# Peptides against a protein of PDB entry 8YVU: the designs that were tried, part 136

Target 1, 39 residues: chain A of PDB entry 8YVU
Amino acid sequence: PQLCYILDAILFLYGIVLTLLYCRLKIQVRKAAITSYEK
Target 2, 160 residues: chain B of PDB entry 8YVU
Amino acid sequence: TWLTVLKKEQEFLGVTQILTAMICLCFGTVVCSVLDISHIEGDIFSSFKAGYPFWGAIFFSISGMLSIISERRNATYLVRGSLGANTASSIAGGTGITILIINLKKSLAYIHIHSCQKFFETKCFMASFSTEIVVMMLFLTILGLGSAVSLTICGAGEEL

## One batch from the design tools (peptide; made by RFdiffusion4, then SolubleMPNN)

Design b2_p21_1_s4 (from b2_p21_1, 10 letters changed)
Fold by OpenDDE base, seed 5:
Structure b2_p21_1_s4 (fold): chain B 39 residues (1-39), chain C 160 residues (1-160), chain D 39 residues (1-39), chain A 21 residues (1-21)
Amino acid sequence: as target 1 above (39 residues)
Amino acid sequence: as target 2 above (160 residues)
Amino acid sequence: as target 1 above (39 residues)
Amino acid sequence: KKEELEKKAEEYFKQLLEKVR
């Protein structure tokens, strides 16, 4: 049971980190798209 | 800016791969330190007997390190080396998954045969513990394989 | 213990989906960058 | 000892994240 909770914690942290990175990347894509439309 | 994003992604995948390898190595070391696998009857620890936590961890660690180094130096020879290492790690990961699935099936069969309703039997406890560790290692191996495949695709795209 | 394993499975699937989405977004960023350099 | 090990693991993860950034 303790091992399962450790795995959950690791996977949860991984999910949070990936979500933050995805959000940052999405913002960058939007900025690039806006710059391409203004040219 | 896009190159910076790509570099961050490769480093992230490399770090994930190294972390997965380290966790697998830690689990392998703990199991080997606490249990004498050679004296355990049955194939409950077949993946450990095959040495998967050790050689798998080494392959993933090397692949992750090469990926990080390749990204930082951006040298053509390092990119090719990383691609080769990631391909090898992907193959190793696939083999590891197969071994772990076989081990999981054997462990589950053992639990079913012995009708492990009574947790007090040492054999049932060991089988349950083995099953939990094998499942964790399976998840970690799949994560490592995913990272290795992703790095391989990224490396192949840069060579084209 | 069963709930822990179910949570592990959900978090694992979430991690895979996020990884795929991240890869797709990365490809889009690359295409946008190439298009901006060709202009 | 377990809490200390958890803290060390968290610090190691934070250092890895900083290297990736």
Scores: peptide ipSAE 0.357, ipTM 0.810, DockQ to the pose 0.033
Fold by OpenDDE base, seed 2:
Structure b2_p21_1_s4 (fold): chain B 39 residues (1-39), chain C 160 residues (1-160), chain D 39 residues (1-39), chain A 21 residues (1-21)
Amino acid sequence: as target 1 above (39 residues)
Amino acid sequence: as target 2 above (160 residues)
Amino acid sequence: as target 1 above (39 residues)
Amino acid sequence: KKEELEKKAEEYFKQLLEKVR
């Protein structure tokens, strides 16, 4: 049971990191789309 | 620049592979140190008997290191080498997943046959512990495979 | 302990979905960058 | 030695996080 909690913590941290990276990438895509539209 | 973002992503994937490999090695060494796998009756630790935590971790570590080096030096020969290593690591990961699934099925069958109602019985405790470790290793292997496949696709995209 | 394993499964599935979405977004960014370079 | 290894791991992790930023 303790190992399960450790795994949960690792997976949770991984999910948070991926979410942050995804948000940053999405913002970059939006900025690129806006720049392309002005062009 | 977009290229800088892609390079950072490759480095992150490489680091993830190395981390996964290190965790697998740590689990393998801990299990081997605490339990005499050779004296345990049954195939509950078949993945450990096959040496998967060791060779799998080595393959993932090499693949991750090559990916990081290839990204940093940006040399064509290193990119090809990294692609080859990632492909090999993906194959190794797939094989490892298969072995772990077989081990998991056997462990679950063992728990079911012995009707492990008493968690504190030594045999049931060992079977449950083995199942937990195998599940963790399976998750780590899937994560490693995902990173290796992602790096392979990224490397193939750079060669094209 | 059973709830912990269920949580692990949910977090794992979430991680896979996020990875796939991230890959799709990355491909879209690449296509947008190529289109921007051809103009 | 174990504490030094932990500190090195933490520093390495911080460097990785900075590279991701």
Scores: peptide ipSAE 0.314, ipTM 0.799, DockQ to the pose 0.104
Fold by OpenDDE base, seed 1:
Structure b2_p21_1_s4 (fold): chain B 39 residues (1-39), chain C 160 residues (1-160), chain D 39 residues (1-39), chain A 21 residues (1-21)
Amino acid sequence: as target 1 above (39 residues)
Amino acid sequence: as target 2 above (160 residues)
Amino acid sequence: as target 1 above (39 residues)
Amino acid sequence: KKEELEKKAEEYFKQLLEKVR
């Protein structure tokens, strides 16, 4: 049972990191779309 | 700018792969240090006896490192090397998943045969512990495989 | 203790979904970059 | 030697994480 909690912590951290990266990519895509629309 | 973003993504995938490899290695070393697997009867720790945490971690680590180096140097030969390493890591990951599934089945069968209602029995405790560790390794292996495959696809896309 | 395993499964699924979404976004960004380069 | 290698790997991982930020 204690090992399960450790796994939860690792997966949680991984999820947070992926979410942050996803958000950054999404912002970049939006910026690119705006720049393309202004041209 | 977009190429830089893609490179950053590849680097992230490489880092994830290295992290997964390190975690697998750590689990392998901890299990080997705490448990005398050689003296444990049964196939509950078959994946550990096969040395999967070690060779799997090595493959994933090498793949991740090569991916990072390839991104940093932007050399064509490194890209090809990274593709090869990622492919090898993907194959290794698939093999590891297979081994872990077999181990998991054996562990579950052991638990079922011994009707482990009494958790305080040493055998049942060991089987439960093995199952937990195998599940963890399975998740890590799937994550590593996902990263390796992603890196392989990215590298293949750069060669096309 | 069983709740911990359920949480692990949810977090794992979340990680897979995020990875797929990230890949899709990456492909979209690549397409946008190619289109921007051709203009 | 293994412990030193593990420490180096951890340090390298930390550096990579900082670079991604």
Scores: peptide ipSAE 0.348, ipTM 0.813, DockQ to the pose 0.080
Fold by OpenDDE base, seed 4:
Parts: C-alpha cells; structure tokens; sequence
Structure b2_p21_1_s4 (fold): chain B 39 residues (1-39), chain C 160 residues (1-160), chain D 39 residues (1-39), chain A 21 residues (1-21)
C-alpha cells in the first residue's frame, strides 16, 4: 500500500509535467498557426 | 522555435529516462539488499533474478544521458549516438516489460495458489510485495520505453 | 489501499493518453513548421 | 534560509517558464 502511494505521487507529478508540456506545445502550435495565417 | 521546443522535449525525455532508470535501480538495489532472491520460492522475483532493474536502469540511464548530451552539443555524431542509445533502450525496455509481465504472472499465480486470505502470512506477504514491486517496475519501464521511443522518433526525424 | 491502485491505473492511463497526444501534437507542429518553411 | 530557498525556487521556475516561452 505504501508503494502505491509512492507510485501515485510519481504518476501525479508526471501527469502534471506532461500537462504543462502539452499546454506549452499547444500554445506554440496556436502561435505558429496565427503566424502562418498572417503570412 | 521548433528546434528549441524539440530540444527542451528531448532534455525532458532524457531526464525522465534517467529518473526512471534511477528509480528502477533503487528498487532493484533495495530488493536485492532486503531479500535473498535466490532463496525465495515460487520465482516471484524472476525479473530481479534476471537482473532487469540493473541492466535496464543502465540502458535507460545511458540513453537519457546521451539524449541530453546530444541535445546540448548539437553534433551530428551525437544525434546518431543518441538515436542508437534510444533504440537500444527501447529494446531493453521491451525486454524488461516482457520479463516483468512473466514475473507478474508468476507472482499472481503464487498468490492464487496459496489463497492469500491472511496478509500476514510470510509467503503471501512476499508474493504481494513482489507483485507491487513488479507492477511499479512495469510502470516505470513503460514510462522509460515511452520516453526512449519518443526520443528515437525525434532523433529519426532529425536524421531525415 | 484499493483506491490507491485504482488511482494508479487512472493516472497511468492519463499519462499514456497525454503522451500520445503530445506525440501527435508534436507531429502537427513539425508539419506546420515544414509547411511554413516551404512558404 | 527558507525564504531564500523559496526565492531561488521562484527564480528557477521563472527561468523555466522563460525557457519554455
């Protein structure tokens, strides 16, 4: 059971990091799309 | 901007690989230190007997390090090296997953055979503990494999 | 303790999905960059 | 020391955010 909590913490952290990265990437894609549209 | 993003992603993936490797190594070391796996009945620690936490951790660590170095130096030879290392790590991860699945099956079978209603029985406790560790290792291996594959794809894309 | 394992499974699935989405988004960014470079 | 550590963490976070930007 303790191992499960440790795993949860790791997975949670990983999920947060991935979410942040995904958001950043999404913003970049949007910016790129806007820039492409302006050209 | 794209290259910068890719570089950051590669570094992150490399760090993830290293972290995964370290965690796997730590688990392997702890298990080997606490338990005499050679004397454990039921092959519930077959993955550990195979030394997966160690060699897998080494492969993932090397792959992660090479990925980070390749990203930092931006040298063509390092990119190829990183690609090779990531490929090797991916293969290692796949092998590790296979070993862990086999171990998990054995552990689960052991639990079922002994009808582990009493958690405090030594055998049941060990089997349960093994199962938990194997599951954790499996998750870590999958994460490592995912990172290695991602890095491999990134590297392959750069070579094209 | 059982809830912990369920949470682990959910977080793991979430991680996988996010990884796949991230990969797809990365590919899209690459395609967008290539298209922008060709213009 | 804790406040300094927090400030360092904040700066590190800001640097990370700038790197991602």
Amino acid sequence: as target 1 above (39 residues)
Amino acid sequence: as target 2 above (160 residues)
Amino acid sequence: as target 1 above (39 residues)
Amino acid sequence: KKEELEKKAEEYFKQLLEKVR
Scores: peptide ipSAE 0.261, ipTM 0.792, DockQ to the pose 0.098; fails the geometry check

Design b2_p21_2_s1 (from b2_p21_2, 10 letters changed)
Fold by OpenDDE base, seed 4:
Structure b2_p21_2_s1 (fold): chain B 39 residues (1-39), chain C 160 residues (1-160), chain D 39 residues (1-39), chain A 21 residues (1-21)
Amino acid sequence: as target 1 above (39 residues)
Amino acid sequence: as target 2 above (160 residues)
Amino acid sequence: as target 1 above (39 residues)
Amino acid sequence: DEVEKLLEELRKQAITEYEEL
């Protein structure tokens, strides 16, 4: 049971980090799309 | 800007790979310190007997380090080196997953054979503990493989 | 304890999905960058 | 299918552990 909670914590942290990275990447894609449309 | 983002992503992936490797190594060392794997009946710890937590962690650590170094120095030779290391780490991760799956199957079979209704039975406890650790190691290995593959693809894209 | 394992499974699935989405988004960004460079 | 079976086995184990507690 304790190992499960540790794994949950690790996976949760990983999920948060990936979500932040995904959001950053999505913002970059949007910026790139806007820049491409202005050209 | 895009190259800078890719570089930041590579660094992050490299750090993730190193972290995964360290966690795998820590678990391997803890298991080896607490349990005498040689005296454990059955193949419950076959992945540990194969030394996967150690060599896998080494491969992932090397791959992550090379990826970070390659990103920082921006040298063509380092990019190739990182690509090679990431490819090797990807292969190692795949092999590790295979070993862990085999170990997991053996552990589950052991639990099923002994009809482990009593958690306090030493054999059942060890089998359950092994299963939990192997599952955790499997998740970590999958994460490591994912990072290694991502870095490999990134490196291949830089060579093209 | 059962909730922990369920959470692990959900978080693991989430991690895989996010990784795939991240890869797809990264490929899209690369394609957009290549298209912007050819103009 | 094998992963689902594994999850079911883990679930059975978790239930058994809970019943012993």
Scores: peptide ipSAE 0.409, ipTM 0.808, DockQ to the pose 0.012
Fold by OpenDDE base, seed 1:
Structure b2_p21_2_s1 (fold): chain B 39 residues (1-39), chain C 160 residues (1-160), chain D 39 residues (1-39), chain A 21 residues (1-21)
Amino acid sequence: as target 1 above (39 residues)
Amino acid sequence: as target 2 above (160 residues)
Amino acid sequence: as target 1 above (39 residues)
Amino acid sequence: DEVEKLLEELRKQAITEYEEL
């Protein structure tokens, strides 16, 4: 049971990090699209 | 097109938000069905007494549904409605996190004070169960908040 | 303890889905960067 | 009903994984 809670914490942290990275990447794609449209 | 990809991402985030809300509702319903919270002494279930599993899940569900509907119909008024709902859900999620943290602190304090070495004592069992459920709900609420914020950013980016 | 395992499964599935989406988005960013460089 | 079925399947999987560990 203790190992399960540790795994939950690791997976939760991983999920948060991936979500943040995904958001950053999405913003970068949007900025690239806007820059290509202005040219 | 990039817009099509963004729409697919918005739908995914909306589905994630709805799923999180449904899980929260399921946990709330199970706890209310199995446990008579009104007869439990102490503030171990303060988040449940506040009704957070229900109203929080409703807000997240509405926000997720509005996001999906907005994406499918591609109407400007629905985009604004989804943005408003996601903002409201983000505020609700933040409030819920605060309530859950307070409940978690109370539950942990209860376990510590009563030196719950004997898991089979009814009070210690209930406190441990409450702690487990509150932790799960906290994680789900953080996930829901993350999805709502992401949807809000997506909606704001479509209006600009 | 059983609830912990259910949470692990949900978080694991979420992590996989986010990883796939992140990979897709990363490929899109790379394609956009290549297209901007050829222009 | 589909969510309940999914929850039942997840419960069965969790029990199976717990028995394997």
Scores: peptide ipSAE 0.389, ipTM 0.812, DockQ to the pose 0.018
Fold by OpenDDE base, seed 5:
Structure b2_p21_2_s1 (fold): chain B 39 residues (1-39), chain C 160 residues (1-160), chain D 39 residues (1-39), chain A 21 residues (1-21)
Amino acid sequence: as target 1 above (39 residues)
Amino acid sequence: as target 2 above (160 residues)
Amino acid sequence: as target 1 above (39 residues)
Amino acid sequence: DEVEKLLEELRKQAITEYEEL
């Protein structure tokens, strides 16, 4: 049971980190698209 | 293409928010159906007594639905409505987290005081069950808050 | 304890979905970078 | 009915994982 709660915490942290990385990557794609439209 | 990607992410965030709300509501209803919270002594179920699973789920559901509708219709008034709803849902989520943390502290204190060595004792079982549900609701609330904040930022960026 | 395992399964599934989306987005960024270099 | 089946499958998986630990 203790291992389950530890796993929950790790998976939750992983989910948050992935969400942040996904948002950053999306912003980069947006900037690249805007730059391509201005050329 | 980029606007299409944004729209897909908004839809995903909206769906995540609705799903989180539905899970929270489901847990609230299950707990209310199995346990008569009004007869439980102590503050172990304070978040449930406050009706958080119900009103929180409603706020998140409305916010998610408005976000999806706003994305589909691309109308300026819907974007503003979605932004307002997401902001309200973010505030509600923050309040919910606070309530859940307080409930978690009370539940943990109860477990510590009673030195619950026998899991099968009714009081210890109820305290442990409450702790598990509160932790789950806390995670769901944080996830919902994250989605609502993300949608709020996206909506604010479209108005600028 | 049963709720913990259910939460683990949900978080694990969420992590997999996010990872797939991240990979797709990363491929899009790479394609955009290649297209910008050919210009 | 599908949600109940999913819950039953999740319950079976949780029991199996609990027995393996």
Scores: peptide ipSAE 0.374, ipTM 0.800, DockQ to the pose 0.017
Fold by OpenDDE base, seed 2:
Structure b2_p21_2_s1 (fold): chain B 39 residues (1-39), chain C 160 residues (1-160), chain D 39 residues (1-39), chain A 21 residues (1-21)
Amino acid sequence: as target 1 above (39 residues)
Amino acid sequence: as target 2 above (160 residues)
Amino acid sequence: as target 1 above (39 residues)
Amino acid sequence: DEVEKLLEELRKQAITEYEEL
């Protein structure tokens, strides 16, 4: 049971990091799309 | 700018792979230090007996390090080397998953055979503990494989 | 303890889905960058 | 299918552990 909680913590951290990276990438895609539309 | 983002993503994947490898190695060493696997009845620790936590961790660590170094130095030869290492690590990860699945099946079979309704019994506790560790290692191996495959695809895309 | 295992499964699935979405988004960014470079 | 079976087995184990607590 303690190992399960440790795994949960690791997976949770991984999920947060991936979410942040995904958000950053999505913002970059939007900026690129806006720049391409203005050209 | 997009190339710099892709590079940062590759570095992140490489770090994830190294972290996964280190966790697997830590679990392997802890289990080997606390338990005398050789004296445990059955093959509930077959993955540990096969040394998977050790050699798997080494392969994943090397692959991750090569990926990070390749990205930082931006050398064509290092990119090819990283691609090769990631491919090898992906194969190793697949093999590791297979071993872990076999171990998990054996551990579960042991629990069923002994009707382990009471986990406070030493044998049942060990079988349950083995199952938990094997599941954790399986998840970590899948994560490592995913990172290695992702890095392989990224590297292949850079070579094309 | 049961909730822990369920949480592990959910977090694992979430991690896989995010990874796939991230890869898809990355491919889209690459295509957009190639198109912008050809212009 | 094998993963689902494994998940079901893990679920059964988790239920058993919970009943012991």
Scores: peptide ipSAE 0.417, ipTM 0.809, DockQ to the pose 0.012; fails the geometry check

Design b2_p21_2_s2 (from b2_p21_2, 8 letters changed)
Fold by OpenDDE base, seed 2:
Structure b2_p21_2_s2 (fold): chain B 39 residues (1-39), chain C 160 residues (1-160), chain D 39 residues (1-39), chain A 21 residues (1-21)
Amino acid sequence: as target 1 above (39 residues)
Amino acid sequence: as target 2 above (160 residues)
Amino acid sequence: as target 1 above (39 residues)
Amino acid sequence: SDVEELLEKLRKEAIKAYEEE
C-alpha cells in the first residue's frame, strides 16, 4: 500500500510537468497563429 | 526557436526513459534483496526470475542516454544510433509488458486459488506484494515504451 | 488502499491522454512551422 | 541519496529549460 502512494506521487508529478509543457506549447501555437495572420 | 523546443522535448523524453529504467532497477534490486525469489515455489515472481528488471532497465537506460547524447551533439551518426537504440528499447518494452502480464495473471490466479481473505498469511501477503510490484512495473514499462516510441518517431522524422 | 489503486488508474489514464494531446499539438506546430517557412 | 541528487539535477535542468523557453 505504501508503494501505491509513492507511485501516485510520481504519476502526479509527471502529470503536472506534462500539463505545464502542454500549456507552453499551446501558447507557442497561438503566437505562431497570430504571426501567420499578421503576415 | 521551434527547433530548440523540439530538442528540449527529446531530452525530456530521454530523461524520462532513464528515470523509468532507474526506478525499475531500484524495484528489482529491492525485491531481490528482501525476498529470496529462488525459494518461492510459485511463478508469482516469474518476471524477476527472468531478470526483466535488470536487462530491461539497462536497455532503457542505454536508449535514454543515447537519445540525450544524440540530441546534444546534433550529429547524424548519433541520431541513427539513437533511433536504433530506441527501436531496441521499444521491442524490449513490449516483451517486458508481455512477461509482466503473464506474471500478473499467475499472481492473480494464486490469490484466487488460496482464497486469500487473510492478508497476514505469509503466502497471501507475498502474492499481494508481488501483484502490487508487477502492476507498478507494468505501468513503468508502458511509460518507458511510450517514451521510446515517441523518441523513435521524432528521430525518424529528423532523418526524413 | 483501494482508493490508491483507483487514483493510480486515473493518473495513468490522464498521463496517456496528455501524451496523446501533446503529440497532436506538436504535429500541429510542425505543420504550422512548415507552412510559415514555405511562405 | 544519489536518487535525490539526480532529482535535484533534473529539477535544475527543467528550470533552465523553462527559462530558455
Scores: peptide ipSAE 0.344, ipTM 0.804, DockQ to the pose 0.053
Fold by OpenDDE base, seed 5:
Structure b2_p21_2_s2 (fold): chain B 39 residues (1-39), chain C 160 residues (1-160), chain D 39 residues (1-39), chain A 21 residues (1-21)
Amino acid sequence: as target 1 above (39 residues)
Amino acid sequence: as target 2 above (160 residues)
Amino acid sequence: as target 1 above (39 residues)
Amino acid sequence: SDVEELLEKLRKEAIKAYEEE
């Protein structure tokens, strides 16, 4: 049971990191789209 | 296009493989330090008795390190070495998954046979603990195998 | 204890989905960058 | 509560790591 909670913590951290990276990438896509529209 | 994506993520895959290996090694060490597996009756810790967390971790670590070095130096001999190591790690991972599945089946069967309603009984606690560890190790092994296979495909694409 | 395993499964699935979405988004960014370079 | 506190700490560390990248 305690090990399960440790795994949950690791997976949760991984999920947060991926979410942040996804958000960063999404912002980059938006910036690229804006730059392409201005050309 | 897929090969290009894999090439760009090669370092990340290598790091993931090393991390997976280190976690597997840590779990193996913790289990061996807390429990005397040699004196535990039954095959609930068969994967640990086989030493998989240790040798598997070594293979994955070597494969990951070689992959990172190969990407950084971009030397032909390193690419071949990385390909070989990743292939070996992929085989080791597949074998490890098989061992872990067998162990998981045995652990689940043990829990079912003993009708473990009382978690505080030593035998039921050990079986439950074994099941949890095996599931974690299985997950890590799948991740390691995925990274090793991806690196192998990337390395093969560079040789073509 | 069972709730912990359920949480692990949910977090694992979430991690896989996020990884796939991240890869898809990364490919889109790359395609956008290539298209911008060709202009 | 202890798990929630740990999760909050990890979240804060992840945010810091993202800001440094």
Scores: peptide ipSAE 0.312, ipTM 0.783, DockQ to the pose 0.043
Fold by OpenDDE base, seed 3:
Structure b2_p21_2_s2 (fold): chain B 39 residues (1-39), chain C 160 residues (1-160), chain D 39 residues (1-39), chain A 21 residues (1-21)
Amino acid sequence: as target 1 above (39 residues)
Amino acid sequence: as target 2 above (160 residues)
Amino acid sequence: as target 1 above (39 residues)
Amino acid sequence: SDVEELLEKLRKEAIKAYEEE
């Protein structure tokens, strides 16, 4: 059971990191789209 | 097209938010069905007594639904409505996290005070169960908050 | 302990979904960059 | 179990969302 809680913590951190990376990538896509529209 | 991709991402975030809300409601319902929370020491299930699984899930569900509708209809008024709903959902999520953390601390304190070595003792079992449920709800609430904040940022960016 | 395993499953699924979305978004960014370079 | 059914529903929704992309 303790190992399960540790796994939960790791998966949770992984989820947060992926969410942040996804947000950053989304912002980059949006910036690229704006730049493409201005050209 | 980039706009289509962004819309799909918003829809996904909205669906994730709704899903998180539904899971929170399910956990709330299960806890309420299995346990007479009114007869349990108030500190272990304080988040449930506050009704957080219910109202929090409602706010997240409404926010998610509005986000999906706003994305599909591309109407300016819906974008503003979605932004407002996501903001409200974010506030609700933050409040929920705070309540859950407080509940978690109380539950952990209860386990330590009673030196719960025997899992089968009713009080220790309830405290452990509460701790597990609160942790699950905390993670779900953080995920929901993350989705709501992401949708809020996307909506704010569309208004600019 | 059983609830912990359920949470692990949910978090794992969420991680997979986010990873797939991230990969798709990354591919889209690359395609946009290529299209911008050809213009 | 109800949880398994929920997971299956979630899986179906995820697949549907994936197909819409």
Scores: peptide ipSAE 0.385, ipTM 0.818, DockQ to the pose 0.044
Fold by OpenDDE base, seed 4:
Formats: structure tokens, sequence, C-alpha cells
Structure b2_p21_2_s2 (fold): chain B 39 residues (1-39), chain C 160 residues (1-160), chain D 39 residues (1-39), chain A 21 residues (1-21)
């Protein structure tokens, strides 16, 4: 049970980090798409 | 800018791989220190008997370190070395997953055979603990494999 | 304890999905960058 | 030491989570 909570914490943190990275990447893709459309 | 972002991502993946490896190693060492696996009846700790937490952690750590170093120095020989290490780590991770799955099956079978209704029975507790540890190690190994494969793909893309 | 294991499974699945999506997005960004460079 | 501290923090959080249940 304790190990499960530790794993949950690690996975949760990992999920948050990945979500942030994904959001950043998505914003970059959108910016790249906008710049390519203006050319 | 894109290359710098990719480099940061590779470094992050490398760090994640190292962290995963360290966690696996820590779990392996803790289990080996607390439990005399050699005296445990059955194959509940078959992955530990195979030494997977140790060699797997070493491979992942080396792969992660090489990936970080390769990214920082941007030398062709380091890129190839990192690619090789990541490939080796990916293979090791795949093998480790297989071993862990086998161990998990054995542990689950053990729990089923002993009809573990009472969690406080020593055998049932050990089997449950083993299953928990193996599951954690399996998740960590999958994460490590994912990072190693990602780094391998990134490295291969840099060589092309 | 059972909820913890369920949460672990969900978080793990989420992590895998996010990783795959991130990889796909990264590939898209690379393709967009290549196409923008050729123009 | 840093890893041990992290583990200790994680342990404390796990205990808190266990106490909240």
Amino acid sequence: as target 1 above (39 residues)
Amino acid sequence: as target 2 above (160 residues)
Amino acid sequence: as target 1 above (39 residues)
Amino acid sequence: SDVEELLEKLRKEAIKAYEEE
C-alpha cells in the first residue's frame, strides 16, 4: 500500500511534467503553423 | 531553436532514464537487503534472482548518461556511442520486462495457490509484497524502455 | 489500497498515451520545420 | 543524501496520504 502511494506520486508528477511539455510543444506547433501561413 | 528544444528534450529523457534506473536499483537493493531471496521458496522473486534490478539499472544509467553527454558535446562519436548504448538499453529493458512479467505471473499464481485471505500471513505478505515490487519495477522498466527508445530514435534522426 | 492500484493503472495509461501523443506532436513539428526550411 | 531526502519526503507524503484515508 505504501509503495502504491509512492508510485502514484511519481506517476502523477510524471504526468504533470509531460502535460506541461505537451502544452509547450502544442504552442510551438501552433506558432509554427501561423508563421508558415503568413509566408 | 528547434534543435535546442530537441536537445533539452533529450536531456530530459536521459535524466528520466537515469532516475528510473536509480529507482530500480534502489528497489533492488532494498529488497535484497531485507529479504534473503536465496532462501525464499518458489519463484516469487525470479526477477531479483536473475539480477535484473542491478544489470538493468546499470544499462539504463549508462544509456541515460551517454545520452546526456552526447547531447551536450554534440560530437559524432558520442552520438554513435549514445545510440549504441540506448539500443542496448532498449534491448535490456525489453528483456527485463519479459522477466518481470514472468515473475509477476509466478507471484500471482503463488497468491492464488495459497488462497491468501489473511494478509498477515507471512507467505501471503511476502507474495503480495513481491507482486507490488514487481509491478513497480515493471512500470519503471517500461518508462525506462520508453525513454531509451525515444533517445534511440532521436539519435538515429541525428545521424541521418 | 485498491483505489491506489486503480489510480496507478490510470496514471500509467495516461503516461503512455501522453508519451505517444508527444512523440506524434514532435514528429509533426519536425515535419513542419523541414517544410518551412524548404520554402 | 538528496535521494534519501527525496525518499523521506515521499515517505512523509505517503504517510499523510495514508492518514487521510
Scores: peptide ipSAE 0.372, ipTM 0.812, DockQ to the pose 0.018

